# Peptides against a protein of PDB entry 5Z08: the designs that were tried, part 28

Target 1, 168 residues: chain A of PDB entry 5Z08
Amino acid sequence: RQKDEWAKKTSSLMKQLDWFIGEHLGAMLAAEELGGPVVGELMEIDPDDLSAGFNAHGKLKKATSQPDLDRRQRRIDDIWGPQDEQGQAHKRKRGADEALAASAEMRDLIEQLMNKLVEAGGDNSATYVEIPRESAAARFLVRSKVAMFHPNDARRLRLVDFGRDLDD
Target 2, 222 residues: chain B of PDB entry 5Z08
Amino acid sequence: GLPRLIDAIEEASKIPAKRRQTPIKPTIEKLTTHLYTHGASPDSLLRLADLLTLRNHLDQASLAAITRNLYPSSTVSDEVVLRFIGALGHGQLKPTLALQALFLRWLVMVYHLLENPGVLGQVYGVLFDLLDTAAIRPQLCHLLALVTRRKHVRPFRIQAILTLSRQTGGDPNLTGLLRVFKNYYPEIIVGDATKGRASAFKHPDPQWRQHLDEIQQRRSEA

## One batch from the design tools (peptide; aimed at target 1 K9)

Design b2_p14_5_s1 (made by RFdiffusion4, then SolubleMPNN; from b2_p14_5, 8 letters changed)
Fold by OpenDDE base, seed 3:
Structure b2_p14_5_s1 (fold): chain B 168 residues (1-168), chain C 222 residues (1-222), chain A 14 residues (1-14)
Amino acid sequence: as target 1 above (168 residues)
Amino acid sequence: as target 2 above (222 residues)
Amino acid sequence: ERLKTLEEIYRRLS
């Protein structure tokens, strides 16, 4: 009985999480991957501002155009700038595809993190998932304090141990 | 009980060691034993925070021993946190930098027991401005890594860490903090000089954590 | 345990 209730609740919560990821988070993660704002807040910091540095008073120095930052900014402008109707349709489709991909990546990453936690049986060294890249999904999990990187290896991610914190 | 031990130590702390009629060490040992066994209540924590942070006639070894055994039996109040934060930095009236490092380490180890973790976010600037103090930097970076939110990751702070990282030859703790910042702003270039391994910000004392968990568990069963 | 973990994940992500 209790095990069945637990299984049902777990399944229900997974569905809610999947919905949240698919309907709300995926598009934002995709935007971040495409060079848009970081999930959760509008970027108050222009990459050009970061490259230009700041004076002793925290004021922006004149932006030295770094070519790679210009490419990213152009990409943002290309993504979010005014487009013709045909360009908008293709971008909407691409945006939808990227949102789906980001949602799938986030879902898979959460599942792997949870599975490794269960498999480790309390061995913290065995709880790490190897990630192929530092994705928007991975960064978001870390920002949300859901996951943490291995101290010495940014390709290794583990779930934050909530059980120790919640049973107290 | 613990309150009586604290009373005795408070009275002794007002008197220079050479003028004390009775050695305080046995009372400190009783206190640390009690703290190790039972932890400190919120009220006791506040009193002990005052003993640790205010200038008195207690010796550094006693203060360090109390800090190392400062297990909360319950939660840690904002007032307790602010006492320790107020004790940080340079000044004749402030605790030694060695003791300040122990306080920061303690805050890291009890972070999950704070009644309001947001209190540390409110004093983020105070903590951040102390990063130039090498003696406390490791523990300070660890605490900041726990406390940092997007609202704290400002351009001037990014630049400050980058500058300090260059000046220190790439302190691994600063690199670790920059990595935390990079999680909020991926465009942050953790410069080539940070070829060093970023600090892991691992729990400072696994045995202390385990013992804390045991003390906390007894509260949940009561 | 897994349920609590999921609840906490959801709470932190939302």
Scores: peptide ipSAE 0.364, ipTM 0.500, DockQ to the pose 0.371
OpenDDE base, seeds 1, 2, 4, 5: peptide ipSAE 0.341, 0.354, 0.351, 0.339; ipTM 0.388, 0.522, 0.557, 0.374; seed 2 fails the geometry check

Design b2_p14_5_s2 (made by RFdiffusion4, then SolubleMPNN; from b2_p14_5, 8 letters changed)
Fold by OpenDDE base, seed 2:
Structure b2_p14_5_s2 (fold): chain B 168 residues (1-168), chain C 222 residues (1-222), chain A 14 residues (1-14)
Amino acid sequence: as target 1 above (168 residues)
Amino acid sequence: as target 2 above (222 residues)
Amino acid sequence: ERLKTLEEIYLRLS
């Protein structure tokens, strides 16, 4: 009985999480991957200033080279630019595909993080998931305090220990 | 009870140790034992925060002992937080930097119990401006790593961390904080000097955490 | 345990 209730609650919550990821978070993550705003917080910094990035000296890289500006600007223009009708359908499809991909990535990442936590049996060293890239999904989980990067390896991500309440 | 112990310590704190009729140490031990066993209510936390942060005649060992046993039995109010934040930095009226480091560590450990975590975001600038103070930097970076939101990640602060990182030879805590900033702005390049070990900002005291959880659980059952 | 973890994840993401 209790296991069944737990299973039902877990299933319900997983469905809610999947819905949230698919319906809300995926599109935002896709936008971030495409060079849009970072999920969860409005960019108060002028995107133009940030687009240049910060060099090792904390100075805005002057967007000196036209070609890289063109690619990022194309991505921004692809996200925000006046889209001609034919371009809109391809962009909508691409946007939908990217949102789906981002949703899948986030879901998979959460699942891996949870599985590793269970498998580790309390060994914190074994709780790390190796991530192929620092994705918007990974960064979002870290910003949300759901996950943490390994201090010495940004390719390793673990779930934050929320405290095992040992329910006896 | 705890209020009476605090009363006795408050009165003793007004008097230089050499002029006290009775040793305060036994009362401090009773207080710390009580705090360890039961934690501190919000009202008691405020009174203890004043004892810890205001200039008085209590010895550093006593203040440190109280701080190490400052388990909240409930939530931590904005007022309590602000007392500790106000005690940070340099000044003759401020606690020692060693004690300030303990306060920051405490804030890290009780962050999840804050009534309003946003209060720390409001004083972000105050905390950030203290990063040059080496004695408290590790705990400051940890606290800032918890508190930092996109609104705080500004170009001038990025530059400030990068500059300070260079000046310190790549303090791992600064590198850790910069990594937090990078989560909001991926384009931040952590310089080669920061290829060093970033701080993981692990919980400062797992045993303290466990004991806090036990105290907090008793409240939920009451 | 898994449920609690999921709850915390959901609460932090939402």
Scores: peptide ipSAE 0.330, ipTM 0.510, DockQ to the pose 0.397
OpenDDE base, seeds 1, 3, 4, 5: peptide ipSAE 0.316, 0.321, 0.318, 0.325; ipTM 0.370, 0.464, 0.482, 0.477

Design b2_p14_5_s3 (made by RFdiffusion4, then SolubleMPNN; from b2_p14_5, 8 letters changed)
Fold by OpenDDE base, seed 4:
Structure b2_p14_5_s3 (fold): chain B 168 residues (1-168), chain C 222 residues (1-222), chain A 14 residues (1-14)
Amino acid sequence: as target 1 above (168 residues)
Amino acid sequence: as target 2 above (222 residues)
Amino acid sequence: ERLRTLEEIYKRLS
């Protein structure tokens, strides 16, 4: 009975996690990979830096002078204006594909991290997953304090031991 | 047990305070103590949601106290969520805006316990349309920051936030929400509309979170 | 243990 309840709870939580990754994190991670904002860093962007605006490439534009209200409306209109339905569909499809890829990467990485932790049986040296690249997913896990990089090798990632931090 | 306490409060809620034979405050205190210690089951949550959201004769202090101690011992159902969402907005039959702010704060704090977080996405429009209500805007923006997906980020909503941000003198919560939108559409210019600091949408109550975690852990061990 | 780990992961990611 307890095992079955545990299994059900685990399954439910996994579904919630999968949903969260797929519906929330995937798109944000994909945006980060495409040069968008960093996920989970609420970049306390200094109000002054925010005022400067970010260019389409995510770089801080120098605060040019007069906030021409008309230019702002045009930019929104330029972003969302009637671009040819076909071009928007292709951009949406590409964005969806990138979000799916990012979701899959995050899910796989979490699974690998969890599996390695279980397999290591308490040996911290054996808990590291080798990552092919420093992805947005990997960085996000580190920022979220879910994972940590090896101090000497950024290609090695491990799950944070949540049990030890409660006893200290 | 908790069900009996809820029964007593439900019965008392039907009667104006001046006509009650017994003060309800001691029963509310017992309820809040129980909730603090054990949390509320899904069934109890639903009953409490009705008490909190439906017009009754309970005083605002009691309703606030219940809301502040509304720790789920398990998950939060769609039905419970919808009760709180349905209680939002203006109207004589609606809870006070102060209480609505507490409901939104609660939803933020229990978001990770929702049986179906997608339910909030389905009512996204309802939530978004309330952004002009200053009294609930901080918590509403925080909730929307959690709920927002690419499908919700539409030109008209971007423009609505930008307009409202200008009208409010750059409310940090609106700026924070616009940053969330920017995660999906990096081309959104936040700074031009909002000369202000963005809210970081930090957890509203770390102590409440910790206590919730303790209650949730006890459930996993049982 | 795995459930607790998952819960903690979910809490930190969310």
Scores: peptide ipSAE 0.327, ipTM 0.484, DockQ to the pose 0.365
OpenDDE base, seeds 1, 2, 3, 5: peptide ipSAE 0.320, 0.321, 0.326, 0.324; ipTM 0.380, 0.396, 0.438, 0.382; seed 2 fails the geometry check

Design b2_p14_5_s4 (made by RFdiffusion4, then SolubleMPNN; from b2_p14_5, 7 letters changed)
Fold by OpenDDE base, seed 4:
Structure b2_p14_5_s4 (fold): chain B 168 residues (1-168), chain C 222 residues (1-222), chain A 14 residues (1-14)
Amino acid sequence: as target 1 above (168 residues)
Amino acid sequence: as target 2 above (222 residues)
Amino acid sequence: KRLKTLEEIYQRLS
């Protein structure tokens, strides 16, 4: 009975995670891969406020028109900006395909990370997954403190053991 | 058993030390020994949280001793967490700041045993607003470093940390917390005042962790 | 353990 309830809860949570990745995270990760904003920057923080940085006095620097901000905003505008109807359909399809790819990559990466953690039996050296590239998905997992890179090898990623010290 | 020890301490806590018929210290020692050996069940944790957080006639040494031995044998409920959070801050009815620091340290050490870690995220603002309280800041920053998610990293909070860092001469704990924020938003420019040493937020007590793990393993084998 | 890990992953990603 308890095992069955645990299995049901695990399955339910996996479904919720899959839904979250597919419906929300995938599109944002795809945007990041395409040179859009970093996942979580756009919606709740005025990008201008964060991009302006903080001066030595801790005040938001007035967004001086630094050309790099214009490039990111242009890329966002290029991704999300009103292009003509025909260009929008192809961009939407490409965006959807990239979102699906990013979702699949994130799901696979989480699964690999979890499997390696279980297989390693507590050996930290055996917990690393080799990643083919530093993807938006990998970076997001690290930013979210779900995963960490090997200190000497950015191609090796491991799940943070939430039962152990972050420093072990 | 543990419930009877808690009963005795609860009754004694209602009476000033000078008016107690029997010294409470031997009962506290029995309690702490029991907690060290077996840990506390969820029900016992709640009762102990009340003893620790509510104003009573227990001495500070006894309260500290209980807190230092407050090993959960199972999970930590939201209710227990909220009792400790509600005990934070300034006020005549609040525990001492020294005891509050021990509570925050405890929450850090048992964070992985919370039934719902999200409960701390819900009270993030309450925790964050206490950063100006120097006596609890080290443990508070450590807890916030564990609790912080992207949704908590707001411009006003970034600014608040930067301001407080300047005012404190670059407290390493604040610098550590700002580094956690920067992990979510790499574009955060840390001013010159924060270029100092950051806390790594290491586990506060490795021996306590090891002993907790032993208590938790016994539960998994039963 | 696995469920708690998943819960923590979900909480950190969301």
Scores: peptide ipSAE 0.327, ipTM 0.576, DockQ to the pose 0.388
OpenDDE base, seeds 1, 2, 3, 5: peptide ipSAE 0.311, 0.326, 0.022, 0.325; ipTM 0.376, 0.547, 0.230, 0.444; seed 3 fails the geometry check

Design b2_p14_6 (made by RFdiffusion4)
Pose (drawn by RFdiffusion4):
Structure b2_p14_6 (pose): chain A 102 residues (1-31, 98-168), chain B 214 residues (1-190, 199-222), chain P 14 residues (1-14)
Amino acid sequence: RQKDEWAKKTSSLMKQLDWFIGEHLGAMLAAEALAASAEMRDLIEQLMNKLVEAGGDNSATYVEIPRESAAARFLVRSKVAMFHPNDARRLRLVDFGRDLDD
Amino acid sequence: GLPRLIDAIEEASKIPAKRRQTPIKPTIEKLTTHLYTHGASPDSLLRLADLLTLRNHLDQASLAAITRNLYPSSTVSDEVVLRFIGALGHGQLKPTLALQALFLRWLVMVYHLLENPGVLGQVYGVLFDLLDTAAIRPQLCHLLALVTRRKHVRPFRIQAILTLSRQTGGDPNLTGLLRVFKNYYPEIIVSAFKHPDPQWRQHLDEIQQRRSEA
Amino acid sequence: SAFALAVEEIQEAM
């Protein structure tokens, strides 16, 4: 099957993203850098792992967030995540993977 | 004759205006005239795109003059297209929003000359996520309308454009883009973009006809 | 954004 290529591509891309978070983004978030990189990654991992865990239940895809998390602000500003409209301490990913003809 | 002018504009581009041993306006005019007559080669386009995209000491009037006369001879590379794409939106590295509107207008006018038009499809999300920026929204919508293929019409983008249409009170450029979206998915709840400058289109056609000569 | 595009490519690959 062609499945593990979609796996190989994902594992390869995940590493490239973690490299970018550590090398470039964490430092930008500081203005320590290492702490910002770890929390951003943990948050993206939690965000992505849940979006698929819901499959169809769009309502269950929110993760609890500290009050003034800069990582969530950045992710919302970058249009990769969205706060819950009723309260801003839960967060969801934008669901890039959903496609009508997927 | 053209590369020499670019070499001069590149050097002047590195130092402030008052420290220049010569006014640059006469040299900018020579470049503008040469581009009007002969167009810009693929390589010259790349160098000009760097001058238009990177932060330098060139003034706004000079950059706009260059952008307005950026008629390609032959084709437009991905290297050129991506630089203009990377120049879009807010950030300390990026050019003014006014120049960005000119770049987007230019990409629409030269869309048929791209070596790899699919490259815009590979950055579709970059273009789309910037629709909130009102200063460049009309030009963004026109370019997105040319670039949109079925694979790009995803539910999250459908919802995002509908929300933006409601919040802006109904931007006709947004509804024009939604029309293109509906062509691929008629299930969607319901300006046919014209060429932005016909004289520029005509002048580009004249310059492009030289490619048939040998 | 470009960052959003990167996340989108990862999700597509999954």

Design b2_p14_6_s1 (made by RFdiffusion4, then SolubleMPNN; from b2_p14_6, 7 letters changed)
Fold by OpenDDE base, seed 2:
Structure b2_p14_6_s1 (fold): chain B 168 residues (1-168), chain C 222 residues (1-222), chain A 14 residues (1-14)
Amino acid sequence: as target 1 above (168 residues)
Amino acid sequence: as target 2 above (222 residues)
Amino acid sequence: TAFAQMIEEIMRAL
């Protein structure tokens, strides 16, 4: 009975999460991957200032290459730029494809993280998922305080232990 | 009960140890035992926060013992949080840096029980400005790692961490905090000086966590 | 459940 209620509740929550990823989060993640705003908040800092990056001295790198600014700005403009008519359908399709890809990446990442947590049986060292890249999805989960990177290996991500086994 | 123990300690705290008619240690031991067994209610937490943060005649060992046993039986109010935050830093009226480190550790361990976690975000600047204080830096970085949101990640703070990291020879806690910032701004280059170990910001005391969970569970059943 | 909490934290981050 309690297991069945828990299973139903978990299934319901998974469906809600899946819906949320597909309807809202995927597009925002895709925007972040394409150089748009980080999910959940508009960058209050000028993207141009951020695109320059912070050097080891915490100074904004002077945007040396105009061309790389143009490429990132073009990507931002491709996502958020004024809708010039003829490219719109192909851009919309590409945007939809990127949103679907980002949604799939987030779903897969959550699934892997959960599976590793269950498999680890309480061994926190075994809960790490190897990620091929630091994705917007991975960063989002970390910002959400749901996941954490290995302190010395940004390719290893795990769920934060919320103190209850997923099986309880 | 707990209120009577707090009353006795409050009265004793007003009197220098040499002038006390009775040793306070047995009462502190009763308090810590009670806290360990039952936790502290919100009202008791506030009273204990005042005892811990305000200058009084209690010895450091007693204050540390209370802090180590300061299990919330329920939630932690903004007022309690602000008492501990207000006790941070340098000053004649401030608690010792060792005790401040215990307060920060406590805030980390009870972060999930805060009535309003946003209160720490409001005082983010106060916390951040204390990063130069080496004695509290480990726990402070851990707390900041929990509290940090995009609104807090500003160029001047990035620069401040980088500068302080260089000055400290790459403190792993600062590197850990900078990694948290990098989650909001991937463009942050963690320089060669940060090739060192970053702090994992692991829970400071798993046994304390387990015992807290047991206390919290008993409340949910009542 | 840990999962419910995870979902809640994800939704709060938005």
Scores: peptide ipSAE 0.242, ipTM 0.721, DockQ to the pose 0.111
OpenDDE base, seeds 1, 3, 4, 5: peptide ipSAE 0.217, 0.144, 0.230, 0.217; ipTM 0.710, 0.706, 0.717, 0.692; seed 3 fails the geometry check

Design b2_p14_6_s2 (made by RFdiffusion4, then SolubleMPNN; from b2_p14_6, 6 letters changed)
Fold by OpenDDE base, seed 4:
Structure b2_p14_6_s2 (fold): chain B 168 residues (1-168), chain C 222 residues (1-222), chain A 14 residues (1-14)
Amino acid sequence: as target 1 above (168 residues)
Amino acid sequence: as target 2 above (222 residues)
Amino acid sequence: SGFAQMIEEIMQAM
């Protein structure tokens, strides 16, 4: 009985999470990946100021033409750049595709993190997932206090142990 | 009981050690033993917070011993938190920096028991402005790492921590805090702090944590 | 449950 209630509750929560990722979070994560605002950012920080990044002195770097920054800036410009009519339909489709990709990345990341937590059997060293990049999804989970980066390796992410209550 | 022990210590705290008729040390030992065994209720925590943070005639060893045994039996109120925060920084009436470091360590260790964790977010600026105080910086960075939310990560604070990191030769705790900020601003270049390991902000005392959990469990069963 | 708390934290982080 209690196991069945727990299973039902867990299933319901997973459905809610999946819905939340698909309907809300995926698009916002996609925007963040494309150099838009960080999810949960209420304040109008000029995207140009954020995109420029901070130098070692905490000053805004002028967008130096580094090719990868140019790709991100091009992606931002492709998403937010001048609204030519033909550009808008392609932008909307690209935005939708990026939102789907971000949703899939978040779902996959959560699944991997949960699987590693279960497999580790209480060994915190074994709970790390290797991530190919510091994604918006990974950063979001860390900001949510649900995940933590390895202190010496930003390619390793683990769930925060919410303690005994996974079995209760 | 605990209230009577606190009463006796409060009265003794008003009198210089040389003028006390009875040594306070045995009463402090009884208090710390009681706290270790049973923890402190919210009411007792408030009284102890006042005893620890207000200027009185208690010796530093006694204050440190109380702080090290300050196990909450339940939750920690905003008022208790604010007493400890108000005791931070430089001033003739403030506790020693060594004792302030113990208070910050305590706040880190009981963070999950705060009635309202948001209270620390409200005083974030006060905490952040103390980062230049080297004696409390390790525990302060750890507390800030727990407290930091999007609303706190601002360009001026990013610049401030980068500047302070450079001035300190790359303090690992500042680098650790900057890594927390990077979660909100991915563009933050954690500079040539490559030579310095970022602090992991591990729990300061695993034994203290375990003992706290035992005290907290007894309450849930009662 | 820790899982419920995790989901709640994710949903509240917005």
Scores: peptide ipSAE 0.246, ipTM 0.722, DockQ to the pose 0.109
OpenDDE base, seeds 1, 2, 3, 5: peptide ipSAE 0.223, 0.243, 0.241, 0.237; ipTM 0.355, 0.670, 0.717, 0.667; seed 5 fails the geometry check

Design b2_p14_6_s3 (made by RFdiffusion4, then SolubleMPNN; from b2_p14_6, 7 letters changed)
Fold by OpenDDE base, seed 2:
Structure b2_p14_6_s3 (fold): chain B 168 residues (1-168), chain C 222 residues (1-222), chain A 14 residues (1-14)
Amino acid sequence: as target 1 above (168 residues)
Amino acid sequence: as target 2 above (222 residues)
Amino acid sequence: SAFAQMIEDIMKAL
């Protein structure tokens, strides 16, 4: 009975989290990945604003074609082609695609972190997920105090043990 | 007295208007006059809440007239509140959205008379999930603005309002509710959607408030 | 549950 209630509650929370990732967090993560504000500093990033790119201070860049911007920033600027109606549509589409990609990355990361926590059976040493990069998703989870990096290896991320077994 | 008027209306509510032997309108007028003069006791409020919220054969004008004169002479019980909350939303057995808007307006106007204001906090999710219903949104946002506490301000709700605000072209009531949320979480960057005019959630009917105060004062003197 | 708290903390960090 309690396990079934827990399973239902967990499923409901996962659906809420999935919705939240897809509708909101993904766009904010995409903004951070694109050199925008850190997730949580700017809670409302219009996917359309993601296309504008961000300056080094996390402010919306004016579409200045600076040739020396890093390949990701160039992708943002390339997304920000001329303000003709076609260019704006392509920008919106790319902003949406980056938000979707960020959402997928966050979902996958959370899933991996949870799976490792379950598999570890209480062994905190076995709960680390190897991350290919310090993503906005990973940084967000750490800032949220939901995850922590391995003290000696920033490529290893684990969920914070809240002192409760997933089974409790 | 009021109980006898309610009895007559309850019996009439069971019968379609075309099959009633006597017109109900004079009895409704007597009821509304009595309510305006004396208010409704807790027991009478419960009975009237049932008449207003349960499917019956009363016409919408009569239901609206009763709701507009539904002055509590005392407190409002959790049971009365829950009857009105249960009547909200879409469904064939539910009151019209126009009547639901009047119920929400009534709850706003009597909020200070609730025996347990916390009851609305317990049903906060139910109220919040109805924000997409345009016909009741103005009064619903006002009620939520009164009810909202820190525990209710959750990221998913912040974002649901932001999304709905965008979808509605910046409904001033949603913007007003977001401002209430921002009071609990100042870090809520309400984007350009809140640069718009927010509702101030002023009392919906100052005359109704004054008359309610007069009815409430008479009880304290008795 | 730890998971419920995790979800709450994720949501609070936003």
Scores: peptide ipSAE 0.171, ipTM 0.328, DockQ to the pose 0.096
OpenDDE base, seeds 1, 3, 4, 5: peptide ipSAE 0.157, 0.090, 0.167, 0.159; ipTM 0.318, 0.283, 0.317, 0.312

Design b2_p14_6_s4 (made by RFdiffusion4, then SolubleMPNN; from b2_p14_6, 7 letters changed)
Fold by OpenDDE base, seed 2:
Structure b2_p14_6_s4 (fold): chain B 168 residues (1-168), chain C 222 residues (1-222), chain A 14 residues (1-14)
Amino acid sequence: as target 1 above (168 residues)
Amino acid sequence: as target 2 above (222 residues)
Amino acid sequence: SAFAQMIQEIMDAL
């Protein structure tokens, strides 16, 4: 009985999470991946200042016309710039495809993280998921205080221990 | 009860140890035993925060023992948090740096019980400016890792951490904090300046956590 | 449940 209620509650919550990812989070994650603002907070910092990045000395790199910055800025401008009518449909489709991809990545990542937590049986060392890249999804979960990176390996992500209730 | 024990300790704290008629140690032991068994109510927690943070005649061992047993039975108010934050730093009226490290460790361990976690975000600057104090840096970085939000991740603070990391030879706690900042600004380069390992910011005391959970559960059943 | 808390934290992060 309690397991069935827990299963139903968990299923309901998973549906809510899936909806949230699809309707809200996926588009924002896609924007971050494409060089837009980090999910959840408008950067008050001029994107141009951030695009320069920080050097090992914590100084803003001078926006040297590095062709890669131009590509990222072009991607941002391509996504958010005033689009002429004909380019809008292809860009909207691409944006939708990126949002779907980001949603799928987030769903998969959460599923993997949860599965590893259950499989580990309380062994925190076994709860790490290997991620192919440091994605917007991974960073979002860390900012949300839901996940944490391995301190010495940014390819390893685990859920934060929310308490023993997952082990029962 | 706990209030009477606090009363006795408060009165004793006003008097130098050499002038006390009765040893305070037995009363401290009773207090710590009570705290271990039942935790501290919000009111008692505030009174204990005053005893711990204000200059008095209590010995460092007694203050440390109280701090190590400072289990909240309920939530932790903003006022209690601010008492501990106000006790940080250098000064003749401030607690010892060793005791400050225990306070920061305590704040880390009770962070999930704060009535308003945002209160620490409001005093973020005060905490951040203490990173140069080596004695409290490990616990301070851990607390900052919990508290940090995008609004706190500013270019000047990034630079400050990078500079301090170089000056300290790559303190793993600073590297850990910089990694937290990288979650908000992916372009932050972590590691080139410091061949050091990053701190994991693991829970400081798993046994303390477990015991806290037991105290908190008893309250939810009452 | 830990899962409910996780979902809440994800939703609160926006």
Scores: peptide ipSAE 0.343, ipTM 0.764, DockQ to the pose 0.110
OpenDDE base, seeds 1, 3, 4, 5: peptide ipSAE 0.268, 0.330, 0.318, 0.321; ipTM 0.365, 0.757, 0.734, 0.747

